# Ledger of designs, part 26: peptides against a protein of PDB entry 6B4E

Target 1, 295 residues: chain A of PDB entry 6B4E
Amino acid sequence: TNFDKISKMFWHYKDKIAQIKQDIVLPIKKADVNVRNLLSRHKRKINPKFGQLTNSNQQLFKIQNELTQLINDTKGDSLAYHWILNFIAKAVVHQAETEVRVKPESALPLGKLTLYLLVQFPELQELFMARLVKKCPFVIGFTCEIDTEKGRQNMGWKRNNENKWEDNTSYDERMGGILSLFAIITRLQLPQEFITTTSHPFPIALSWHILARICNTPLNLITNTHFVILGSWWDAAAVQFLQAYGNQASKLLILIGEELTSRMAEKKYVGAARLRILLEAWQNNNMESFPEMSP

## One batch from the design tools (peptide; made by RFdiffusion4, then SolubleMPNN)

Design b1_p10_8_s1 (from b1_p10_8, 3 letters changed)
Fold by OpenDDE base, seed 5:
Structure b1_p10_8_s1 (fold): chain B 295 residues (1-295), chain A 10 residues (1-10)
Amino acid sequence: as target 1 above (295 residues)
Amino acid sequence: PPPPEAPPMP
């Protein structure tokens, strides 16, 4: 694992966030009043759509169509189009931080919606990835120390208005929610309409990178959060991961479930204990996946 | 041994 390369990737996306603010978010505030009004109306219509997702594919398709129409309405103005995509990127990640964190299986419809939008609107891909990396660096297997303020900030820790860090449970849950969404996206097949014309923007190989990079991370940087997000990933993607890579996948699952947890046993991480339970369930031929959505 | 950085090629 080349950690220098991963670090460069991390900072690339951090820089992109700054660029988005400068080139998209701030300029729109000075845009024509008609454009601003359009975007305000669209924002209000788009925002509730993510919460309207259910376990129904019919409902999913309805929302996909509605969002597609709303986004297409902005294409006449490049700045407006990029602004609305950036808004969507932020909203999707926020939904992962709030809903998926408490109901992990909700990652499936959200992931399907997101993957559709990523393919339908390719400009969303970099905006979304930048937001993901900023909020949850684990999605690219990036880890740094959290003993400093800057380190915590880099790893996506939030501070309140009193400059107090969020509690560990809140952080772990948020990271787990975001990672669940990303894991789902990586293991989903492209919608039938895109399979022959488009490559998967975030394929299952990215799940491999997450696991491998975490396994190769210096042990002194491994925290409970690493195990929490691995558990979240497991629930979201382990079955499909095994289907994709077979015996090699099995080896990697054993590495995270047995070897990594054993190496960190002295820390008695709750997340590690859960991951071992997942490993044991698999060894007993009881690996579970999220239920499939209804037609 | 550490896992490979990239998955096996299909």
Scores: peptide ipSAE 0.320, ipTM 0.917, DockQ to the pose 0.213
Fold by OpenDDE base, seed 2:
Structure b1_p10_8_s1 (fold): chain B 295 residues (1-295), chain A 10 residues (1-10)
Amino acid sequence: as target 1 above (295 residues)
Amino acid sequence: PPPPEAPPMP
């Protein structure tokens, strides 16, 4: 694992966030009143759509079509188009932090919707990835120390309006929610209409990178959060990961479930204990996946 | 040994 390369990737997306603010978010405030009104109306229509998802494919397709129309309405103005995509990227990640956090299986419909939009609107890909890395750098296997304020900020820790850091449980749960969404996206097949014409923008290989990079992370940087997000990943993608890479996948699951947890046993991390339970369930031929969505 | 950075080729 080349951690210098990972760090460069991390900072690339941090720079992208700054660029988005300067080139998209701030300029729209000076845009024509008609454009601003259009975007305000669209924002109000788009925002509730993510909460309207259920375990129904019919409902998913309905929302996909509605969002597609709303996004297409902005294509006449490049700035408006990029603004609405950035809004969607932020909204999807926010949904992961709030809903997926408490109901991990909700990542499946949200992931399907997101993957559709990522393929239908390729410009969303960089906007979405930048937001993911900023909020949850674990999605690219980046880890740094959190003994400093800057380190905590880089790892996605947030402070409230009173400048107080969030508690460890809140951070762990948010990271788990975001990673669950990303894991789902990586293991989903492209929608049928795109399979023959488009490559998967965030393929299962990205799940491999997450696991491998965490396994190679210096042990002094490994925290309970690492085990929490590995457990979230496991629930979201382990079955499909094994299907994709077979015996090599098995080796990597053993590395995170057995070896990494054993190396950190003295810390008695709750997340590590859960990951051990998941490993044992798999060893007993009881690996579970999220239920499939209804037709 | 540490896991390979890149996944196996399909």
Scores: peptide ipSAE 0.327, ipTM 0.920, DockQ to the pose 0.210
Fold by OpenDDE base, seed 4:
Structure b1_p10_8_s1 (fold): chain B 295 residues (1-295), chain A 10 residues (1-10)
Amino acid sequence: as target 1 above (295 residues)
Amino acid sequence: PPPPEAPPMP
């Protein structure tokens, strides 16, 4: 694992966030009133769609179509188009932080919707990845120290209005929610209409990178959060990961579930304990995944 | 040995 490359990737996306603000968000504030009004209306229509997702594929397809139409309405203005995609990227990640956090299985419909949009609107890909990395750098296997304010900020920690850091549980759950979404995206098949024409934008290989990079992370940087997000990833993607890489996948699952947890046993991390339970369940041929959506 | 950075080629 080349940690320098990972760091460069991390900072690339941090810079991308700054660039998005400068080149997309701020310019729209000075745009024509008609454009601003259009985007305001679209924002209001788009925002509730993510919360309207259910375990129904029929409902998913309805929402996909509605969002597609709303996004297409902006294509005549490049700035407006990129603004609405950036809004969607933010909204999807926010949904992961709030809903997926408390109901991990909701990552499946959200992930399907997101993957569809990522393929349908390729410009969303960089916007979405930048937002993911900003909020949850674990998605690219980035880790830094959290003993400083800057370190915590880099790792996606939030402060409240009293300038206090969020509690560890809240942080862990948010990171787990975001990573669950990303993990789901990586293990989903492309929609049928895209399979022959488009490559998967965030393939299962990215899950491999997450696991491998965490396994290779210096132990002094490993926290409970690492195990929490690995557990979230496991629930979301372990079955499909094994299907994709077979014996090599098994080795990596053993590395995270057994070796990494054992190395950190003295810390008595709750997340590590859960991950060991998941490993044991797998060893007993009881690995579970999220249920498939209803027609 | 540390896991490889990239997955094996399918």
Scores: peptide ipSAE 0.315, ipTM 0.916, DockQ to the pose 0.210
Fold by OpenDDE base, seed 3:
Structure b1_p10_8_s1 (fold): chain B 295 residues (1-295), chain A 10 residues (1-10)
Amino acid sequence: as target 1 above (295 residues)
Amino acid sequence: PPPPEAPPMP
């Protein structure tokens, strides 16, 4: 694992976030009143759509179509188009932080919707990845120390209005929610209409990178959060990961479930205990996945 | 040994 490369990638996306603010978000505030009004109306229509997802494919397709129309309405103005995509990227990640956090299985419909949008609107890909890395660096296997304020900020920790850091549990759950979404995206097949014309923008290989990079992370940087997000990943993608890479996948699951947890046993991390339970369930031929969506 | 950084080739 080349950690310098990972760090460069991390900072690349941090720079991208700064660029988005400068080139997209701030300019819209000075845009024509008609453009601002259009985007305000569209924002209000788009925002509730993510919460309207259910375990129904029919409902998913309805929402996909509605969002597609709303996004297409902005294509006449490149700045407006990129602004609405950036808004969507932020909204999807926010939904993962709030809803997926408390209901992990909701990652499936959200992931399907997101993957559809990523393929339908390719410009969303960089915007979404930048937002993911900012909010949850674990999606690219980036880890730094959190003993400093800057380190915590880099790892996506939030402060409230009183400048107090969020609770460890809150952080762990948010990271788990975001990673669940990303894991789902990596293991989903492209929609049938795209499978022959487009490559998967965030393929299962990215899940491999997450696991491998965490396994190779210096142990002094490994926290409870690492195990929490590995558990979230496991629930979301372990079955499909095994299907994709077979014996090599199995070796990597054993590395995270057995070896990494054993190396950190002295810390008595709750997340590590959960991951061991998942490993044991798998060893007993009881690996579970999220249920498929209803027609 | 550390896991390979990249997934196995298809």
Scores: peptide ipSAE 0.326, ipTM 0.918, DockQ to the pose 0.215

Design b1_p10_8_s2 (from b1_p10_8, 3 letters changed)
Fold by OpenDDE base, seed 2:
Structure b1_p10_8_s2 (fold): chain B 295 residues (1-295), chain A 10 residues (1-10)
Amino acid sequence: as target 1 above (295 residues)
Amino acid sequence: PPPPVAPPMP
């Protein structure tokens, strides 16, 4: 693991967030009234769509088509197009923080929708990844100390309106929700319409990077959150990860489930205890995945 | 596909 490379990637996306604000978000505030009205109407139509997802592929396809039309309506203006994609990126991550955190299996329809949009609209990819890294640096295996205000901010900790940090449980759950979504995206196959013409934008290899980078993280930086997000990842992608990498996948699952938990046993992390249970279930040939969506 | 990186050591 090259931590310098990971750090550079982290800061690249932090810079991208600043760029998005300067080049996309702020300029729209003084754009033509017709453009602002268009985007306001589209925002109101798009925002509810993510909450309308169910375990139905038919419903998914309906929403995909509706969103495609709404996004295409903005392509006549490059700034408007990028603004609506940035809005979608933020909305998807917000859905992970609120819905997926309490219902992890909802990551599957959300992930399918997101993957479709990422392929259909390639400009969404950098916008989405920047938002993910800002909110949950674990998606690229980045970790830093959280003993400072800046460290906590870098790791995606929030403060409320009273400038109080969120509690550990809230942070853990939010990180788990976001990581679940990303894990699902990495293990999904491209839709049939794209599989022969397009490469997967966030392939299963990115799940490998997450696990490997966490295993190589200095132990003094490992927290309960690391085990929580590993458990979330496991539920979302472990089955497909084993299918993709076979024996090499098994070795890495043992490293996180057995070795990493054992090294941190003195901390008695609740997330680590859950990960041990997942490991034991796998060893007993009882590894579970999210149920497939209905037709 | 093959793993993009070697498995980490404990």
Scores: peptide ipSAE 0.024, ipTM 0.708, DockQ to the pose 0.097
Fold by OpenDDE base, seed 5:
Formats: C-alpha cells, sequence, structure tokens
Structure b1_p10_8_s2 (fold): chain B 295 residues (1-295), chain A 10 residues (1-10)
C-alpha cells in the first residue's frame, strides 16, 4: 500500500470540493433569475425521490426515469447542469448518512439508483467521489490521526453550533452508512443497457483497496470506526466479493476478520466484536447478503 | 501473510 498516493488522492478530492464551491455553487447565485428558478423547482422535485425508494425494482426504474428527465432539462446550461449534479451528489451522500445508517439494506436501491446516474451522467462521478471522500475518507482507505482538530475534520467528524464534536456513535453510524452505499455500488453489475458500452466507474476492485489499505494502516491509527465500517462493508458486499475474487477474497476476509481483530483485541472495540461474529458466521457457512429487490 | 497490495486481475 502506497500511503503517499492515498494521501494525494485524499487531498485531490478535498481541493475538488473547494473548486466546486468556487466554480459551481457560488456562481449560480449570480446566474439569471430564470435559471435560478428552474434549479429551485428541480431541486424540490429531485430531493424527495431518494426517500421514495423501496425494495421494488419497478419503483427504482420509475425514479431513474424521472430523475433522468429532470437532469436532462438542465443540459442547455452547463453551469446549471453541473449544479444539479453536485446537488444530487450531496443528496445521495446525505441519504446514506441518514437513512442507510439506520437501515443498511436501503443501500441496495440507493446504490442501484446512484450507479445508474453515475453512468448516465459521467460528470457526476468526480462530484460524487469528492463528496464521498470529504464525508467518509474510508472509501479510499485513507486514515489519519484524530487527536487534533484538523485530523478529526479530515476524517469527516462534525461539530455542532456550540463547537462540540459529534458523539462517537453518531460518527460511527454515519461512516457505516456512507461506506455501505459505496460498497454496494462497487459490487453491483452495470445495468444491462450499459454493460457493453461503458466500464464500471467504481468497480469491485475499489472494495479490495478499502480492505487492503485498512489492513496495512498503522495499528495506532486503527479505531473502532474502522471495524464498524468493515462490518458495514461485509454486510453490503462480502458475498459478491468472494464471488469476484475467490480464494484471494477469502484470504483478505480472514485478514480483516481474524488477524486485524486479534491484533486490536486489547482495545475491546465493539465494532471488532461484531466483525468477529460475521467471520464466525461465514466459517459456519452462514454468510448473509442483503435480500434481492423485487421486480 | 501480509495483505495484498492490489486485487488479483480478474
Amino acid sequence: as target 1 above (295 residues)
Amino acid sequence: PPPPVAPPMP
């Protein structure tokens, strides 16, 4: 694992967030009133769509079509188009932070929707990845110390209006929710209409990188959150990961489930205990996946 | 054994 490369990637996306604000978000505030009104209407129509997802593929396809139409309506103005995509990127991540954190299986329909949009609108990819890395740097296997204010900020910790850090449980749940979404995206197949014409924007190899990079992270930087997000990843993608990489996947699952947890046993992390349970379930031929969506 | 640096080539 090249940590310098990971760090460069992390800061690339942090810089991208600043660029998005400067080049997309702020300029639109000075745009023509008709454009601003259009975007306001579209924002109001788009935002509820993520909460309308269910375990139904039929409902998913309906929402995909509705969002596609709404986004296409903005393509006549490049700034408006990029603004609406950035809004969607933020909304998807927010949905992961709120809904997926409390109902992990909801990551499946959200992930399917997101993957569709990422392929249909390629400009969404960098906007989405930048938002993911800002909110949950675990998605690229980045870790830094959290003993400083800057370190906590870099790792996606939030402060309230009283400048108090969020509680550990809230942070862990948010990170788990975001990572669940990303994990799902990495293990999903492209929709049939795209599979022959487009490469997967965030393939299963990125899940491998998450696991491998965490395993190679200095132990003094490993926290309960690392185990929480590994557990979230496991629920979301372990079955498909094994299908993709076979014996090599098994080795890596053993590394995170057995070796990493054992090395950190003295910390008695609750997330590590859960990961051990997941490992044991797998060893007993009882590895579970999220239920498939209905037609 | 040390963790793999990169995934196996599919």
Scores: peptide ipSAE 0.023, ipTM 0.702, DockQ to the pose 0.243
Fold by OpenDDE base, seed 1:
Structure b1_p10_8_s2 (fold): chain B 295 residues (1-295), chain A 10 residues (1-10)
Amino acid sequence: as target 1 above (295 residues)
Amino acid sequence: PPPPVAPPMP
């Protein structure tokens, strides 16, 4: 694991967030009133779509089509187009922070929708990744100390209006929700209409990087959150990960489930205990996956 | 192919 490379990637996306604000978000505030009105209407129509997802592929396809039309309506204005994509990127991550957090299996329909949009609108990819890394650096296997204010900020910790940090449980669950979404995206096949013409934008190899990078993270930087997000990843993608990489995947699952948890046993992390349970379930040939969506 | 797997760093 090259931590310098990971750090550079992390800061690249932090810079991208700043660039997005400067070049997309702020300029639209000064755009033509008709453009602003269009985007306001579209925002109102788009935002609820992510919450309308169910365990139904029919419903998914309906929402995909509706969003595609709404996004296409903005393509006549490059700034408007990029603004709506950035809005979608933010909305998807927010949905992961809220809904997936409390219902992890909801990551599957959300991930399918997101993957579709990422392929249909390639400009969404950098916008989405930047938002993911900002909110949950674990998606690229980045970790830093959280003993400082800046360290906590870099790791995506939030403060309330009273300048109080969010509770550990809230942070853990929120990171788990985001990571679940990303994990799902990495293990999904491309939609049938794209499978022969497009490469997967965030393939299963990125899941490998997450796990390997966490395994190689200095132990003094490993927290309960690391185990929580590994558990979230496991629920979301372990089955497909094993299918993709076979014995090499197995070795990595053992490293996170057995070796990493054992090395951190003195900390008695709740997330580590759960990950051990997942490992044991796998060892007993009882590895579970999210249920497939209905037609 | 996936990169080599190394044990957790102490």
Scores: peptide ipSAE 0.025, ipTM 0.704, DockQ to the pose 0.137
Fold by OpenDDE base, seed 4:
Structure b1_p10_8_s2 (fold): chain B 295 residues (1-295), chain A 10 residues (1-10)
Amino acid sequence: as target 1 above (295 residues)
Amino acid sequence: PPPPVAPPMP
């Protein structure tokens, strides 16, 4: 694992967030009133749709079509188009932080919707990845110290209005929610209409990178959160990961489930205990995945 | 497809 490369990638996306603000978000505030009104109306229509997802593929397809139309309405203006995609990127990640956090299986319909949009609108890919890395650096296997305010901020910690950091459980759950979404995206097959013409924008190889990079992270930087997000990843993608990489996947699952947890045993991390339970379930031929969606 | 890299050592 090249940590310098990972760090550079992390800061690339941090810079991208700043660029998005400068080149997309701020300029639209000075745009023509008709454009601003259009985007305001579209924002109001788009926002509730992520919460309207269910375990139904029929409902998913309906929402996909509705969002596609709304996004297409903006394509005549490049700034408006990028603004609406950035809004969607933010909304999807927010949904992961709120709904997926408390109901991990909701990552499946959200991930399917997101993957569809990422393929249908390729310009969403960098916007979405930048937002993911900002909120949850674990998606690229980045870790830094959290002993400083800047370090915590870099790792996606939030402070309330009283300048108090969020509690560890809240942070862990948010990171788990975001990582669940990303993990789902990486293990989903492309929609049928794209599978023969388009490469997967965030393929299962990115799950490999997450696991491998965490395994190679200096132990002094490993926290309970690392194990929590590994557990979230496991629930979301372990079955499909094994299908993709076979014996090599098995080796990596053993590394995270057995070796990494054992090395950190003295910390008595709750997340590590859960990950060991997941490992043991797998060893007993009882690995579970999220249920498939209904027609 | 093969993994992008070999499994890491702890």
Scores: peptide ipSAE 0.024, ipTM 0.709, DockQ to the pose 0.097

Design b1_p10_8_s3 (from b1_p10_8, 4 letters changed)
Fold by OpenDDE base, seed 4:
Structure b1_p10_8_s3 (fold): chain B 295 residues (1-295), chain A 10 residues (1-10)
Amino acid sequence: as target 1 above (295 residues)
Amino acid sequence: AEPPKAPPMP
């Protein structure tokens, strides 16, 4: 694991967030009133769509089509198009922080929708990844110290209006929600209409990177959150990960589930305990995944 | 203690 490269990637996306603000968000505020009105209307129509997802593929396809039409309406203006995609990127991550956080299985329909949009609108990919890394650096296996304000900010910690950090549970759950979404995306197959024409934008290899990078992270930087997000990843993608990489996947699952948890045993992390339970379930041939969606 | 060494990607 090259930590310098990971850090460079992290800061690349931090810079991308700043660039998005400068080149997309701020310019729209000064754009023509007709463009602003269009985007306002589209925003209002798009925003509720993510909450309308269910365990139904039929409903998913309906929403995909509706969003596709709404996004296509903006393609005549590059700035408007990028603005709406950035809005979508933010909305998807927000949905992960709120809904997936409390209902992990909701990552499946959200992930399917997101993957569809990422392929249908390739410009969404960098916008989405930048937002993911900003909110949850774990998606690229980045970790830094959280003993400083800057470190906590870099790791996606939030402060309330009283300038107090969010509680550990809230942070862990948010990170778990975001990572669940990303994990789902990495293990989903492309929609049938894209399989022969497009490569997967965030393939299962990115799950490998998450696990490997966390395993190789200096132990003094490992927190309960690392184990929480590994557990979230496990629920979301472990079955498909094993299918993809076979014996090599097994080795990595053992490393995170057994070796990493054992090395951190003195910390008595709740997330680590859960991860060990998941490992044991797998060893007993009882590995579970999210249920498939209904037609 | 050193972190566990992840296997190479297949």
Scores: peptide ipSAE 0.117, ipTM 0.850, DockQ to the pose 0.920
Fold by OpenDDE base, seed 5:
Structure b1_p10_8_s3 (fold): chain B 295 residues (1-295), chain A 10 residues (1-10)
Amino acid sequence: as target 1 above (295 residues)
Amino acid sequence: AEPPKAPPMP
């Protein structure tokens, strides 16, 4: 694992966030009133769509079509188009932070929707990844110390208006929600209409990177959150990961579930205990995946 | 203690 490369990737996306603010978000505030009104109307129509997802593929396809139309309506103005995609990127991540954190299986319809949009609108990919890395650096296997303010900020910790850090449970749940979404995206197949024409923008190999990079992280930087997000990943993608990589996947699952948890046993992390339970369930031939969506 | 060494990507 090349941690210098990972760090460079992390800061690349941090810089991208700053660029998005400067080049997209701020300029639109000075745009023509008609453009601003269009975007305001579209924002209001787009925002509730993510909460309308269910376990139904029919409902998913309906929402996909509605969002596609709304996004296409902005293509006549490049700035407006990029603004609406950035809004969607933020909204998807926010949905992961709020809904997926409390209902992990909701990551499946959200992930399917997101993957569709990422392929249909390629410019969304960098906007989405930048938002993911800012909010949850675990998606690229980045870890830094959290004993400094800057370290906590880099790892996506939030402060309230009184400059108090969020509680550990809130942070863990948010990270788990975001990671669940990303894990789902990596293990989903492209929609049938794109399989022959487009490569997967965030393939299952990115799940491998997450696991491998966490395993190779200096142990003094490993926290309960690492185990929480590994558990979230496991629920979301372990079955499909095993299908993709076979014996090599098994080795990596054993490394995170047995070896990493054992090395950190003295910390008595709750997330680690859960991960061991998941490992044991697998060893007993009871590995579960999220239920498939209805037709 | 050293972290677990992950296998190379296939």
Scores: peptide ipSAE 0.114, ipTM 0.849, DockQ to the pose 0.921; fails the geometry check
Fold by OpenDDE base, seed 2:
Structure b1_p10_8_s3 (fold): chain B 295 residues (1-295), chain A 10 residues (1-10)
Amino acid sequence: as target 1 above (295 residues)
Amino acid sequence: AEPPKAPPMP
């Protein structure tokens, strides 16, 4: 694991967030009134769509089509198009922080929708990844110390309107929700219409990077959150990960489930205890995945 | 303590 490379990647996306603000978000405020009105209408139509997802593929396809039309309506203006994609990127991550956090299986329909949009609108990919890394740097296996305000901010900790840090449980749950979504995206197959023409934008290899980079992280930087997000990842993607990489996947699952938890046993992390339970379930041939969506 | 070493990606 090259941590210098990971750090450079992290800061690349941090810079991208700043760029998005300067080049997309701020300029649209000075755009033509017709463009601003278009985007306002589209924002109101798009925002509720993510909450309308169910375990139904039929409903998913309906929403995909509706969003596709709404996004296509903006393509006549490059700034408007990028603005709406950035809005979608933010909305998807927000849905992970709120809904997936409390109902992890909701990551499946949300992930399917997101993957479709990422392929249909390639410009969404960098916007989405930048937002993910900003909110949950675990998605690229980045971690740093959290003993400073800057360190906490870099790791996606937030403060409320009273400048108080969120509690540890809230942070853990938010990170788990976001990582669940990303894990799902990495293990999904491309929609049938794209399989022969397009490569997967966020393939299962990115799940490998998450696990490997966490395993190689200095132990003094490992927290309960690391185990929580590994557990979230496990529920979301472990079955498909084993299918993809076979024996090599098994070795990595043992490393996170057995070795990493053992190395940190003195901390008595609740997240680590849960990960041990998941490991034991797998060893007993009882590894579970999220239920498949209905037709 | 040294972290566990992840295997190489296939």
Scores: peptide ipSAE 0.120, ipTM 0.853, DockQ to the pose 0.920
Fold by OpenDDE base, seed 1:
Structure b1_p10_8_s3 (fold): chain B 295 residues (1-295), chain A 10 residues (1-10)
Amino acid sequence: as target 1 above (295 residues)
Amino acid sequence: AEPPKAPPMP
């Protein structure tokens, strides 16, 4: 694992967030009133749609079509188009932080919707990844110390208005929610209409990178959160990961589930205990995946 | 494509 490369990638996306603010978010505030009104209406129509997802493919397809139309309405203005995509990127990640954290299986319809949008609107890919990395650096296997304020900020910790850090449980669950979404995206097949024409933007190999990079992370940087997000990843993608890589996948699952948990046993991390349970379930041929969506 | 190799634990 090349940690310098990972660090460079992390900072690339941090810079991208700053660039998005300067080139997309701020300029739109000075745009024509008609454009601003259009975007305000679209924002109001788009935002609730992510919460309208269910375990129904029919509902998913409906929402996909509605969002596609709304996004296409902005293509005549490049700034408006990029603004709406950035809004969608933020909204999807926010949905992961709020709904997926409390109902992990909701990552499946959200992930399907997101993957569709990422393929349908390629410009969303960098916007989405930048938002993911900012909010949850674990998606690229980045870890730094959290003993400093800057370190905590880099790892996506939030402060309230009183400058108090969020509690560990809130942080863990929020990271788990985001990681669940990303894990789902990596293991989903492209929609049928894109399979022959487009490569997967965030393929299952990115799940490999997450696991491998965490396994190679210096142990003094490993926290309960690492195990929580690995557990979230496991629920979301372990079955499909094994299908993709076979014996090599098994080795990596054993590394995270057995070896990494054992090395950190003295910390008595709750997340590690859960990951051990998942490993044991797998060893007993009881590995579960999220249920498939209904028609 | 050949599957990636799992890196050893440090």
Scores: peptide ipSAE 0.061, ipTM 0.755, DockQ to the pose 0.104

